# Ledger of designs, part 40: peptides against a protein of PDB entry 6B4J

Target 1, 315 residues: chain A of PDB entry 6B4J
Amino acid sequence: DITMQWYQQLQDASMQCVLTFEGLTNSKDSQAKKIKMDLQKAATIPVSQISTIAGSKLKEIFDKIHSLLSGKPVQSGGRSVSVTLNPQGLDFVQYKLAEKFVKQGEEEVASHHEAAFPIAVVASGIWELHPRVGDLILAHLHKKCPYSVPFYPTFKEGMALEDYQRMLGYQVKDSKVEQQDNFLKRMSGMIRLYAAIIQLRWPYGNRQEIHPHGLNHGWRWLAQILNMEPLSDVTATLLFDFLEVCGNALMKQYQVQFWKMLILIKEDYFPRIEAITSSGQMGSFIRLKQFLEKCLQHKDIPVPKGFLTSSFWRS

## One batch from the design tools (peptide; aimed at target 1 I210 N216)

Design b1_p19_7_s1 (made by RFdiffusion4, then SolubleMPNN; from b1_p19_7, 9 letters changed)
Fold by OpenDDE base, seed 2:
Structure b1_p19_7_s1 (fold): chain B 315 residues (1-315), chain A 19 residues (1-19)
Amino acid sequence: as target 1 above (315 residues)
Amino acid sequence: LSSEVQDPPLPPPPLIIPP
């Protein structure tokens, strides 16, 4: 399977990255520990500062992240910080930055869906300039949300139940699995972030270049989902999240082919979702139903709430 | 010449898992 091969290659690259900076992360040296903490803060704090408030502030954050990844000194915590402070500094920063972008999907976007767009446009712009950060974003995303690949992890004989639950994307703490609502909320945030990344370009970059991970991956994701058996509650939830965020962009890009896909979802795939939906899970099912029916009736998919406008970039 | 990004093919019909 080409999809599983791609998944494994990204996971292997991510694991190799971790091994590459092991000397920095495991160092007992006081100076190395200080450098590690400074680099970690420099990589993650700017991402946490991303907001919907002003385009000018978003540009400042982007420029800081790009400067850091380019080997330039940046101010962080009142100190000058550079990836050149340690031979493993760049690999560590790229990994921690990518991890933080996915974490913002898992936490911030999960709670505030509109936050997907400013986070995604920065992530897309950084990915365009720093491809390795993009690969690490995918690796982190796929590890936390296998439905972003998409694939469904299988239980294997001799596997611990907790390890299987973690493979499915659940948090397991003190032998207690995460509640389904919290799980779906986190998965939704990550899918929404991904759906935003694949459609957005940084407005101050070279827009003549091909998007490094564009809408063709959105089409691939939909195609793969439709060729899989639906999961109870999960499929209806994430399919809605994906289409709400990137459906307008897919409609504009693929036109008639997109509408054929949407009809296929409504007529052929949706009954399969219905067949596995319990009475307690009707919320996600009904939401997807109403969305599909409205889009087909109006022959339009609305621009998602929080989509970045020209007025945002002038602020 | 805007390279007409050819619309990707539709996904193959769902594999009808035989009942």
Scores: peptide ipSAE 0.030, ipTM 0.638, DockQ to the pose 0.143
OpenDDE base, seeds 1, 3, 4, 5: peptide ipSAE 0.028, 0.025, 0.027, 0.027; ipTM 0.626, 0.602, 0.631, 0.621

Design b1_p19_7_s2 (made by RFdiffusion4, then SolubleMPNN; from b1_p19_7, 8 letters changed)
Fold by OpenDDE base, seed 1:
Structure b1_p19_7_s2 (fold): chain B 315 residues (1-315), chain A 19 residues (1-19)
Amino acid sequence: as target 1 above (315 residues)
Amino acid sequence: LSSEVTDPPLPPPPLIIPK
């Protein structure tokens, strides 16, 4: 399976990255520990500062992240910090930055869907300049949300139930599995972030280049989902999240072919979702139904709420 | 709506029909 090969390659690259900076992470030296913490803060704090407030502030954050990844010193917590402070500093920063972008999907976007766009445009712009960060974003995303690949993890004989639950993307703490609503909320945030990344480009970059992970991956994602058996509640939830965020962009990009796909979803795939939907899961099902019916009736997909306009970039 | 931060339209790929 080509999709599973791609998944595994990204996971292997991520694991290799972790091994590369193990000396920094496992060091008992006080100076190495300080460097690690300074680098971690320098990588993650700017991402946490991303907001919908002003385009100028977003540019400052982008420039700071790019400077750090370029080996330039940046100010973090009142200190000058550079990836050159340790031979493993760059690999560590790339990994932690990518992890933080995915975490913002999992936490911030999950609670505030509009936050997907400013986070995604920074992530896309950084990915364009630093491809390894993009691969690590995918690796982190795929590990936390296998539905972003998409694939459904299978239970293997002899596997612990908790390990299988973690593979499915559930958090398991103190032998207690996460509640379904919280799980779906986190998965929704990550899918929404992904759907935003594949359509957005940093406006101050070289726009003549091809998007490093563009809308063709959105088309692939939809095609793969439609070739899979639906999962109860999960498929209806994430298909809605994906189409709400990137459906307008896919419509503009693929036009007639997109509408053929949307009809296929409504006529062939949606009944399969209905057949596995219990009375307790009708919320996600009804939401997807209403969205599809509205889009097909109007022959339009609305621009998502929070989409960055020219006025945002002038602020 | 500013299309300035989105990729321009490309030729549509073939529709992959579910089996």
Scores: peptide ipSAE 0.031, ipTM 0.578, DockQ to the pose 0.451
OpenDDE base, seeds 2, 3, 4, 5: peptide ipSAE 0.025, 0.026, 0.023, 0.024; ipTM 0.623, 0.625, 0.625, 0.553; seed 5 fails the geometry check

Design b1_p19_7_s3 (made by RFdiffusion4, then SolubleMPNN; from b1_p19_7, 8 letters changed)
Fold by OpenDDE base, seed 2:
Structure b1_p19_7_s3 (fold): chain B 315 residues (1-315), chain A 19 residues (1-19)
Amino acid sequence: as target 1 above (315 residues)
Amino acid sequence: LSSELTDPPLPPPPLIIPP
């Protein structure tokens, strides 16, 4: 399967990246440890500062991340920090930056859905300039949320139940699996971030270039989901999250073909979701149903709440 | 912009998993 080959290639590249900076990670040298911590902070703190407050502040954050990835010194924690401080510094920073973007999907977007847009526009703009960061974003995203690929991990004979649960994206701590609501919340945040990335371009970049991971991947994602058996509660939840965030953009891009896709979801795929939906899971199903019925009735998909406007970029 | 980006094919019909 081409999708599984792509998944594996990204995971292999991510693992190879980790091996490449192992010398920096495992160093007992005091200076190397200091450099590692400084680089980790320089890579992750700017991402945590992303907010919906002002476009000017978002530009400052972008410029700082781009400067760091470009080998320029940046101020972090009152010190000058550069990836040139260690031969493995760039690989380490790219990995930690990508990990942090996905973590903001998992944590921040999961709690505040509107946060998807400012995080995604920075991630998209950085990906355009630094394609390896984009590949590492996908690798981290796919590992934490296999539904972003999409595929459903299978239990193999001799596999520990906890390892299977982790492959499905659950957190397992002290032999306790994460509650379904918390799991779905984290998965929703990551899918919403992904749906925002594929539609957004950094406004100060070269918009004449093709998006490095654009709406065609959104179409692919939908096609793959619809060709899979629905998973109880998960499919209805994540399909809604995806369409709420990028449905307007997909509608504008693919027009009549996108409406055919929505009709296919409503008429052919809904019965399959319904057949596996228990009475306690009807909430996610009903929410998706009402969304699609409203969109089909109005012949429109609303712009998502938190979408970045021209007024945001002037602030 | 290639016509391919504006008019993507619909997903193939679900693989009828044989019963």
Scores: peptide ipSAE 0.032, ipTM 0.656, DockQ to the pose 0.131
OpenDDE base, seeds 1, 3, 4, 5: peptide ipSAE 0.029, 0.023, 0.028, 0.027; ipTM 0.648, 0.615, 0.648, 0.624

Design b1_p19_7_s4 (made by RFdiffusion4, then SolubleMPNN; from b1_p19_7, 8 letters changed)
Fold by OpenDDE base, seed 2:
Structure b1_p19_7_s4 (fold): chain B 315 residues (1-315), chain A 19 residues (1-19)
Amino acid sequence: as target 1 above (315 residues)
Amino acid sequence: LSSEVTDPPLPPPPLIIPP
């Protein structure tokens, strides 16, 4: 399976990255520990500062991240920090930056859906300039949310139940599995972030270049989902999240073919979702149904709430 | 986004998993 090969290649690259900077992360040297902490802060703090407040502030954050990845010194915590402070500094920063972008999907976007767009446009712009960061974003995303690939992890004989639950994307703490609502909330945030990344370009970059991970991956994702058996609650939830965020962009890009896809979802795939939906799970199913019915009736998919306008970039 | 409209093929029909 080409999708599973791609998944595994990204995971292998991510694991290799971790091994490459192990000397920095495991060092007992006081100076190396200081450098590690400074680099970690320099990589993650700017991402946490991303907001919907002003385009000018978003540009400052982007420029700071790009400067750091380019080997330039940046100010962090009142100190000058550079990836050149350690031979493993760049690999470490790229990994931690990518991890932080996915974490913002899992936490910030999960709670505030509109936050997907400013985070995604920065992530997309950084990916254009630093492709390794993009690969690491995918690796982190796929590991936390296998539904972003998409695939469904299988229980293997002799596997611990907790390990299987973690493979499915659940958090397991003290032998207690995460509640389904919290799980779906986190998965939704990550899918929404992904759906935003594939459609957004950094406005100050070279827009003539091909998007490094564009809407063609959105089409692939939909195609793969529709060729899989639905999961109760999960499929209806994430399909809605994806289409709400990137449906307008997919409609504009693929036109008639995209409408055929929506009809296929409504007529052929919905009965399969319904057949596995319990009475207590009808909320996600009904929400998806109503969304698709409205879109098909109006022959339009609305621009998602929080989409960045020209007025945002002038602020 | 490129202004070029792409017309990708539809996904293959869902694999009818035999019961």
Scores: peptide ipSAE 0.036, ipTM 0.658, DockQ to the pose 0.172
OpenDDE base, seeds 1, 3, 4, 5: peptide ipSAE 0.030, 0.032, 0.034, 0.031; ipTM 0.653, 0.645, 0.664, 0.640

Design b1_p19_8 (made by RFdiffusion4)
Pose (drawn by RFdiffusion4):
Structure b1_p19_8 (pose): chain A 315 residues (1-315), chain P 19 residues (1-19)
Amino acid sequence: as target 1 above (315 residues)
Amino acid sequence: AEEEEEEEEEDVEEFEEEH
């Protein structure tokens, strides 16, 4: 409940932000749409540009967003734009910027697991400078993936199925329901991004402040889901690509306590899945063992493939 | 920072007590 109460605090807090700018979106004038158009444009593209080429140019995207959020003018396609044009624009750009980070994790990181880090460092950095943006990221991240909270949505009695599948985060339309394959990845990429944000810190600016969403939330996440019964395919998958991304940082921080948590899922939580998962979906549960059978004996969890090296920073 | 360190120790202790 401590988590579910905190879960609601962010959600209804985001709905307050959905209303604070109410009128900027619900506007049909010509100029009214041009403004709504130029802001969302110049605020959600720099996030899409986040590449793995170098940290040198990765700073441009960070500065371009810091200037845009802090109110300074920002060069956009054509003429320069700024938030000072409208008082509602700041509380609007922070909304659309937050969704983009989860959205970049939704599409890109799901397919390309390595791009999780160059996106997370910019987000873990912007979270420091502007905490309001972070709560909004925790808002969107949580609803599109309630498994990141982590809380498994229970079945409310007397309700149709298509109503329930939407609560699980499946993308559904009038008649189309998102397949399970093209769904499981959308969740992987989300918590792989979440598993990266909590361990990374923006290097530049020389800040003595602390990580806004510390690595402590990585421990609670593993603990909060390992104490409850696992879902068939969702848990064994998400439990793997979270450890592959953040298992190295947790091993260093919580040295022995983290190892205890691992030799538990090896002999206490693995059986909790072998019966729950049918023979048609053991694919996830198998990768989870192949991951641990090594890590447990190697006494090491490999650094995540795609970690930003020193070469990436200087270069 | 000191509050976060105390919370980390309390979470580890709560997890060990549950096991």

Design b1_p19_8_s1 (made by RFdiffusion4, then SolubleMPNN; from b1_p19_8, 10 letters changed)
Fold by OpenDDE base, seed 1:
Structure b1_p19_8_s1 (fold): chain B 315 residues (1-315), chain A 19 residues (1-19)
Amino acid sequence: as target 1 above (315 residues)
Amino acid sequence: AEKEEQESQKLIEEFEKKI
């Protein structure tokens, strides 16, 4: 399976990255610990400052992240910080930056869906200039949300139930599995962030270049989901999240093919979702149903709420 | 990148045959 080979390749690259900076992360030296903390803050704080407030502030954040990744000194916590402070500094910063983007999907976008767009446009622009950060974003995303690949992790003989639950993307703490609503909320945030990344380009970059991970991956994701058996509650939730965020962009790109796909979802795939949907899970199913019916009736998919307009970039 | 693009294109083509 080529999709599983791609998944494994990204996980292997991520693991190799962790091994490369292990000396920095495991150091008992006080100076190395200080450098690690300064680099971690320099990589993660700018991402947490991303907001929907002003395009000018978003540009400042982007320029700071790009400067850090380019080996330039940046101000963080009142100190000058550079990846050159340690030989493993760049690898560590790339990994922690990518991890933080995915974490903003898991936390911020999960709670505030509109936050997907400003986070995604920065992530896309950084990915264009720093491809390794993009690969690490995918690796982190795929590990936390296997449905972003998409694939369904299988229970293997001798596997602990808790480890299987973690592979499915659940948080398990003190032998307590995460509630289904919290799980779906986190998965939704990550899928919405991914759906935003694949359609957005940084407006101040070289727009003549091909998107490093563009809408073709969105089309692939839909094709793969429709070729899989639906999962109870999960498929209806994430398919809605994906189509709400990137359906307008896919419609513009694929036109008639997009509408054929949407009809296939409504006529062929939807009954399969219904057959596995319990009475307690009807909320996600009904939401997807209403979305598809509205889009087919109007022959349009609305621009998602929070989509960045030209007025945002002039602010 | 190139291998992922080839896979994506193949999946698109396979999907287009089903719709």
Scores: peptide ipSAE 0.026, ipTM 0.630, DockQ to the pose 0.346
OpenDDE base, seeds 2, 3, 4, 5: peptide ipSAE 0.023, 0.024, 0.025, 0.024; ipTM 0.610, 0.627, 0.629, 0.610

Design b1_p19_8_s2 (made by RFdiffusion4, then SolubleMPNN; from b1_p19_8, 8 letters changed)
Fold by OpenDDE base, seed 3:
Structure b1_p19_8_s2 (fold): chain B 315 residues (1-315), chain A 19 residues (1-19)
Amino acid sequence: as target 1 above (315 residues)
Amino acid sequence: AEEEEEESKKLIEEFEKSL
C-alpha cells in the first residue's frame, strides 16, 4: 500500500530526527538544558502568536521563524537565540516547530476554526523554504490524526487496547479514553489545518514555484477516503471539515471533475455513511448532508469563513 | 504533482467502478 509506505517513511524520518537531537534533549549539562529551552521557546512562541489580527504581524512571525531556521539569531524571551548554539539545534527546532504547528491544529483550530488560515499560510510558507519542516509537520499530523493520511489503524494481536486507542488518535490518560466529542474536535482541527495548508501560499514567497504539498494532495485525500469504508461519526465529521475548508479551492482547481466527485459523495458514499450512523451521531451526518445539498443546489462551494483576503495582507 | 493527480484520478475511477 503506497499510502502506508508514505506514512511509515514520514514516521521513520521523524524518529530519526528525534534520535539526531537526543544528545541535546537528554543532556544533563546546565548550559545544554538552557539552550534547549531557549530553542524550544524560539521555535514555538512565534507559532502561538499567529492570529487573524493583521497581515503585517503575520509577516513578522514568518520572518522570525524563517530567520531562526536559517541559522540567524532571533530575539526570544529577551535573549538572542540561534540554532548554531548547539550542533543538534536545527534538527531540534525543526521538529519542535513542526510539532507546534500540528498542536495549533489540535488545540487552536479545534476551538476556533478560522485560525486554520493564518496558521496554515505560515506553515505553507515555511514548508516551501524548509521542506524538512513540512515532512515533520506531516509526520506529527499523521501520528496524531491517522485520518489525515488517510488510513484507519487496525487492532493487532497482542496489542493493548490503550495503545490501539492512541493509534486511532484518542488521548488515553490514567486508563481513561478521551470522550468522542473531544476526540472529534481535535481531529477536526487537524484536518481543517491540513485542508488550509494544501491550498494556501505564502504571498511574499516565490509564487512561481509549485506548492510543496498542494491541492493534489487534497484530491488524493478525498479519493482515498471515498475508497475506504466509512467510520462511524469520524468520516462524516472529517469529510465535512475538509470540504468546508478546501472545497472552494478544489472546485476552482478541478471544476467539472470536482462536481462529479461531490455528486458521488452525495449519491453513493453518503448512503454508506448513513448505514453506519447511529441515532446519537446524526449531528455530523446531518451537517454533512446539509452542506452537500446546499453546495449541489447552489452549484457553488462557499469561500470558508476566515479565508485570508487582500485586505488582511494590507493590514 | 502530475503523477499524484493521475493517481487520484485512478482512485476516483476505481471508486466509480465499485458503485
Scores: peptide ipSAE 0.028, ipTM 0.608, DockQ to the pose 0.325
OpenDDE base, seeds 1, 2, 4, 5: peptide ipSAE 0.005, 0.021, 0.023, 0.022; ipTM 0.355, 0.572, 0.626, 0.588

Design b1_p19_8_s3 (made by RFdiffusion4, then SolubleMPNN; from b1_p19_8, 12 letters changed)
Fold by OpenDDE base, seed 4:
Structure b1_p19_8_s3 (fold): chain B 315 residues (1-315), chain A 19 residues (1-19)
Amino acid sequence: as target 1 above (315 residues)
Amino acid sequence: MKEEEKLSKELIKQFEESI
């Protein structure tokens, strides 16, 4: 399976990255520990500062991240920080930055769906300039949300139940599995972030270049989801999240073919979702139903709330 | 084959070839 090969390749690259900076992470040297902490803060704090407030602020954040990844010194925590402070600094920063982008999907976007867009446009722009960060974003995303690939992890003989639950994307702490609602909320945030990344370009980059992971991957994702058996509650939730965020962009890009696909979703795939939906899962099902019906009736998919406008970039 | 299916398969193929 080519999709699974891609998944595994990204995971392997991520693991190799971790091994590459292991010397920095495991060092007992006081200076190395300080450098590690400074680099971690320099990589992650700017991402946490991403907001919908002003385009100018977003540009400053982008420039700081790009400068850091380019080996330039940046101010972080009142100190000058550079990836050149340690030979493993760049790999460490790329990994932690990518991890943080996915965490913002998992946490911030999960709670505030509109946050997907400013985070995604920075991630997309950084990915364009730093492809390895993009690969690491995918690796982190795929590991936390296998439905973003998409695939459904399978239980294997000898596997611990907790490990299987983690592979499915659940958090397991102290032998307690995460509640379904919290799980779906986190998965939703990550899917929404992904759906935003694939459609957004950094406005100050070379937009003539091909998007490093563009809308064609959105079409692929939909096609692959439709070729899979629906998963109870998960499919209805994530399909809605994806279409709400990138459906307008897909509609504009693929036009008639997109509408045919949407009809296929409503007429052929949606009944399969219904067939596996229990009475306790009707919320996600009804939400998807209403969305599909509204979009088909109006022959339009609305621009998602939080979509970045020209006025945002002038602020 | 429906046009949407054709387009879907083509885009999947393009993705697969890009790996």
Scores: peptide ipSAE 0.035, ipTM 0.699, DockQ to the pose 0.082
OpenDDE base, seeds 1, 2, 3, 5: peptide ipSAE 0.033, 0.031, 0.027, 0.033; ipTM 0.670, 0.679, 0.658, 0.704; seeds 2, 3 fail the geometry check

Design b1_p19_8_s4 (made by RFdiffusion4, then SolubleMPNN; from b1_p19_8, 9 letters changed)
Fold by OpenDDE base, seed 4:
Structure b1_p19_8_s4 (fold): chain B 315 residues (1-315), chain A 19 residues (1-19)
Amino acid sequence: as target 1 above (315 residues)
Amino acid sequence: MEEEEKEREKLIEEFEKKI
């Protein structure tokens, strides 16, 4: 399977990246520990500062991240920090930055869906300039949310139940599995972030270049999901999240073909989702149904809440 | 642009064949 090969290649690249900076992460040297902490803060703090407040602030954050990745010194915590402070500094920063973007999907976007857009536009712009960060974003995303690939992890003989639960994207702490609602909330945040990334371009970049991971990957994702048997609660939830965030962009790009796909979801895929939906899980199904029916009735998909406007970039 | 359009057409065809 080409999709699984791609998944594995990204995971292997991510693992190799971790091995490259292991010397920095495992160092007992006080100076190395300080450098590690400074680099980690320099990579992650700007991402945590991303907000819907002002385009000018978002540009400042982007420029800081790009400067750091370019080997330039940046101010972080009142100190000058550079990836050149350690031979493994760049690999470490790229990995931690990518991890942080996905974590913002998992946490911030999960709680505040509109946060997807400012995070995604920075991630997209950084990906355009730093492809390795993009690959690492995918690796982190795919590992935490296999439904973003998409695939369903399989239980293997001899596997611990907890390990299988983790492969499915559940958090397991102290032998307690995460509650389904919390799991779905985190998965939703990551899918919404992904759906935002694939449609957004950094407005101050070279717009003549092809999007490094554009709407074609969104179309691929939908096609793959529709070719899979639905998973109870998960498929209805994530399909809604995806369509709510990028459905308008896909509609504009694929036009009549997009509407054919929506009709197919309604007529052919909904019955399959319904057949596996228990009475206690009807909420996600009903939400998707209502969204789709509204879109088909109005022959329009609304622009998602939080979509960045020209006025945002002038602020 | 032409490569993006070709890739788009290919993805559409793949989608239509699988459904």
Scores: peptide ipSAE 0.023, ipTM 0.567, DockQ to the pose 0.633
OpenDDE base, seeds 1, 2, 3, 5: peptide ipSAE 0.021, 0.022, 0.022, 0.025; ipTM 0.551, 0.578, 0.612, 0.576; seed 5 fails the geometry check

## One batch from the design tools (peptide; aimed at target 1 M261 E267)

Design b1_p20_1 (made by RFdiffusion4)
Pose (drawn by RFdiffusion4):
Structure b1_p20_1 (pose): chain A 315 residues (1-315), chain P 20 residues (1-20)
Amino acid sequence: as target 1 above (315 residues)
Amino acid sequence: SEFEQIREEIEEKEEELTEE
């Protein structure tokens, strides 16, 4: 409940932001759409540019967003644009910027697991300078993936199925329901991004402040889901690609206490899945063992493939 | 028993972190 109450605080707090700019979106004038068009454009593209080439150019995207959010003018396609044009623009750009980070994790990171880090450092950095943006990220990240909270949505009695599948985060339209394969990845990429943000810190600017969403939330995530019964395919999958990304940072921080959590899922939580999962879906549960059978005996959890090296920063 | 003790240690640590 402490988590479910905190879960609601962010959600209805985001709905307050959906209404604070109400009128900027619900506007049909010509100029009214041009403004709504140029802001969302110059605020959600720099996030899409976040590449793995170098941290040198990764700073441009960070500065371009810091200037845009802090009110300064920003060079866009054609003429420069700024938030000072409209008082509602700031509380609007912060909304669309937050969704893009999760969205970039939704599509890109799900397919390319390594791009989770170059995106997360910009997000973990913008979260420091502007905390309001972070709560909005925790807002969208949580609804599109309630498994990141983590809370498994229970079945409410007397309701149709298509109503329930939407609560699980499946993308569904009038007649189309998102397949399970093209769904499981959209959740992996989301928590792989979440597992990266909590362990990374923006290096530049020399800040003595603390990480806004500390690695502590990584411990409670593993603990909060390992104390409840696992879902068949969702848990064994998400439990793996979270440890592959943040298992190295947690091993260093919570040295022995983290190891105890691992030798628990090895002999107490693995059986909790072998029966729950049918023979047609053991694919996830198998990767989870192949991951631990090594890590437990190697006394090490490999650094996530795609970690930003020193070469990446200087270069 | 050993696993129950490990679970209790994990829950206590989760509560400590929640308080922070």

Design b1_p20_1_s1 (made by RFdiffusion4, then SolubleMPNN; from b1_p20_1, 10 letters changed)
Fold by OpenDDE base, seed 4:
Structure b1_p20_1_s1 (fold): chain B 315 residues (1-315), chain A 20 residues (1-20)
Amino acid sequence: as target 1 above (315 residues)
Amino acid sequence: SELEKIKKELEELLKKLEEE
């Protein structure tokens, strides 16, 4: 399976990256520990500062991240920090930055759906300039949310139940599995972030270049989901999240083909989702149904809440 | 490409729906 090969390739690259900076992460040297901490903060703090407040602030954050990745010194925590402080600094920063973007999907976007757009536009812009960061974003995303690939992890003989649960994207702490609602919330955040990334371009970049991971991947994702048997609660939830965030963009790009796909979802895929939906899980199904029916009735998908406008970039 | 394959599969699904 080509999709699984792609998944595995990204995971292997991510693992290799971790191995490359293991010396930095495992160092007992006080100076190395300090450098590690400074680099980690320099990589992650700017991402945590991303907000919907002002475009100018977002540009500053972007510039700081880009400068750091470019080997330039940046100010972080009152210190001058550079990836050149350690031979493994760049690999470490790229990994931690990518991890942080996905974590913002998992946490911030999960709680505040509108946060997807400012995070995504920065991620997209950084990805354009630093492809390795993009690959690492995908690796982290795929590992935490296999449904973003998409695929359903399978239980293997001899596997511990907890490991299987983790493969499915559940958090397991102290032998307690995450509650379904929390799981779905995190998955939703990551899918929404992904759906935002594939449609957004950094406005101050070279717009003549092809999006490094554009809407064609959104179309691929939908096609693959529709070719898979639905998973209880998960498919209905994430399909809604995806369509709510990038449905408008897909509609504009694929036009008639997009509407045919929506009809396919309504007429063919919904019955399959319904067949596996228990009475206690009808909420996600009903939400998707209502969304789809509204879109088909109006022949329009609304621009998602939080979509960045020209006024945002002028602020 | 993988994308082309997936698109084709989707098109086939769409065609089936149109035939029903």
Scores: peptide ipSAE 0.032, ipTM 0.683, DockQ to the pose 0.102
OpenDDE base, seeds 1, 2, 3, 5: peptide ipSAE 0.029, 0.030, 0.031, 0.031; ipTM 0.677, 0.712, 0.724, 0.722

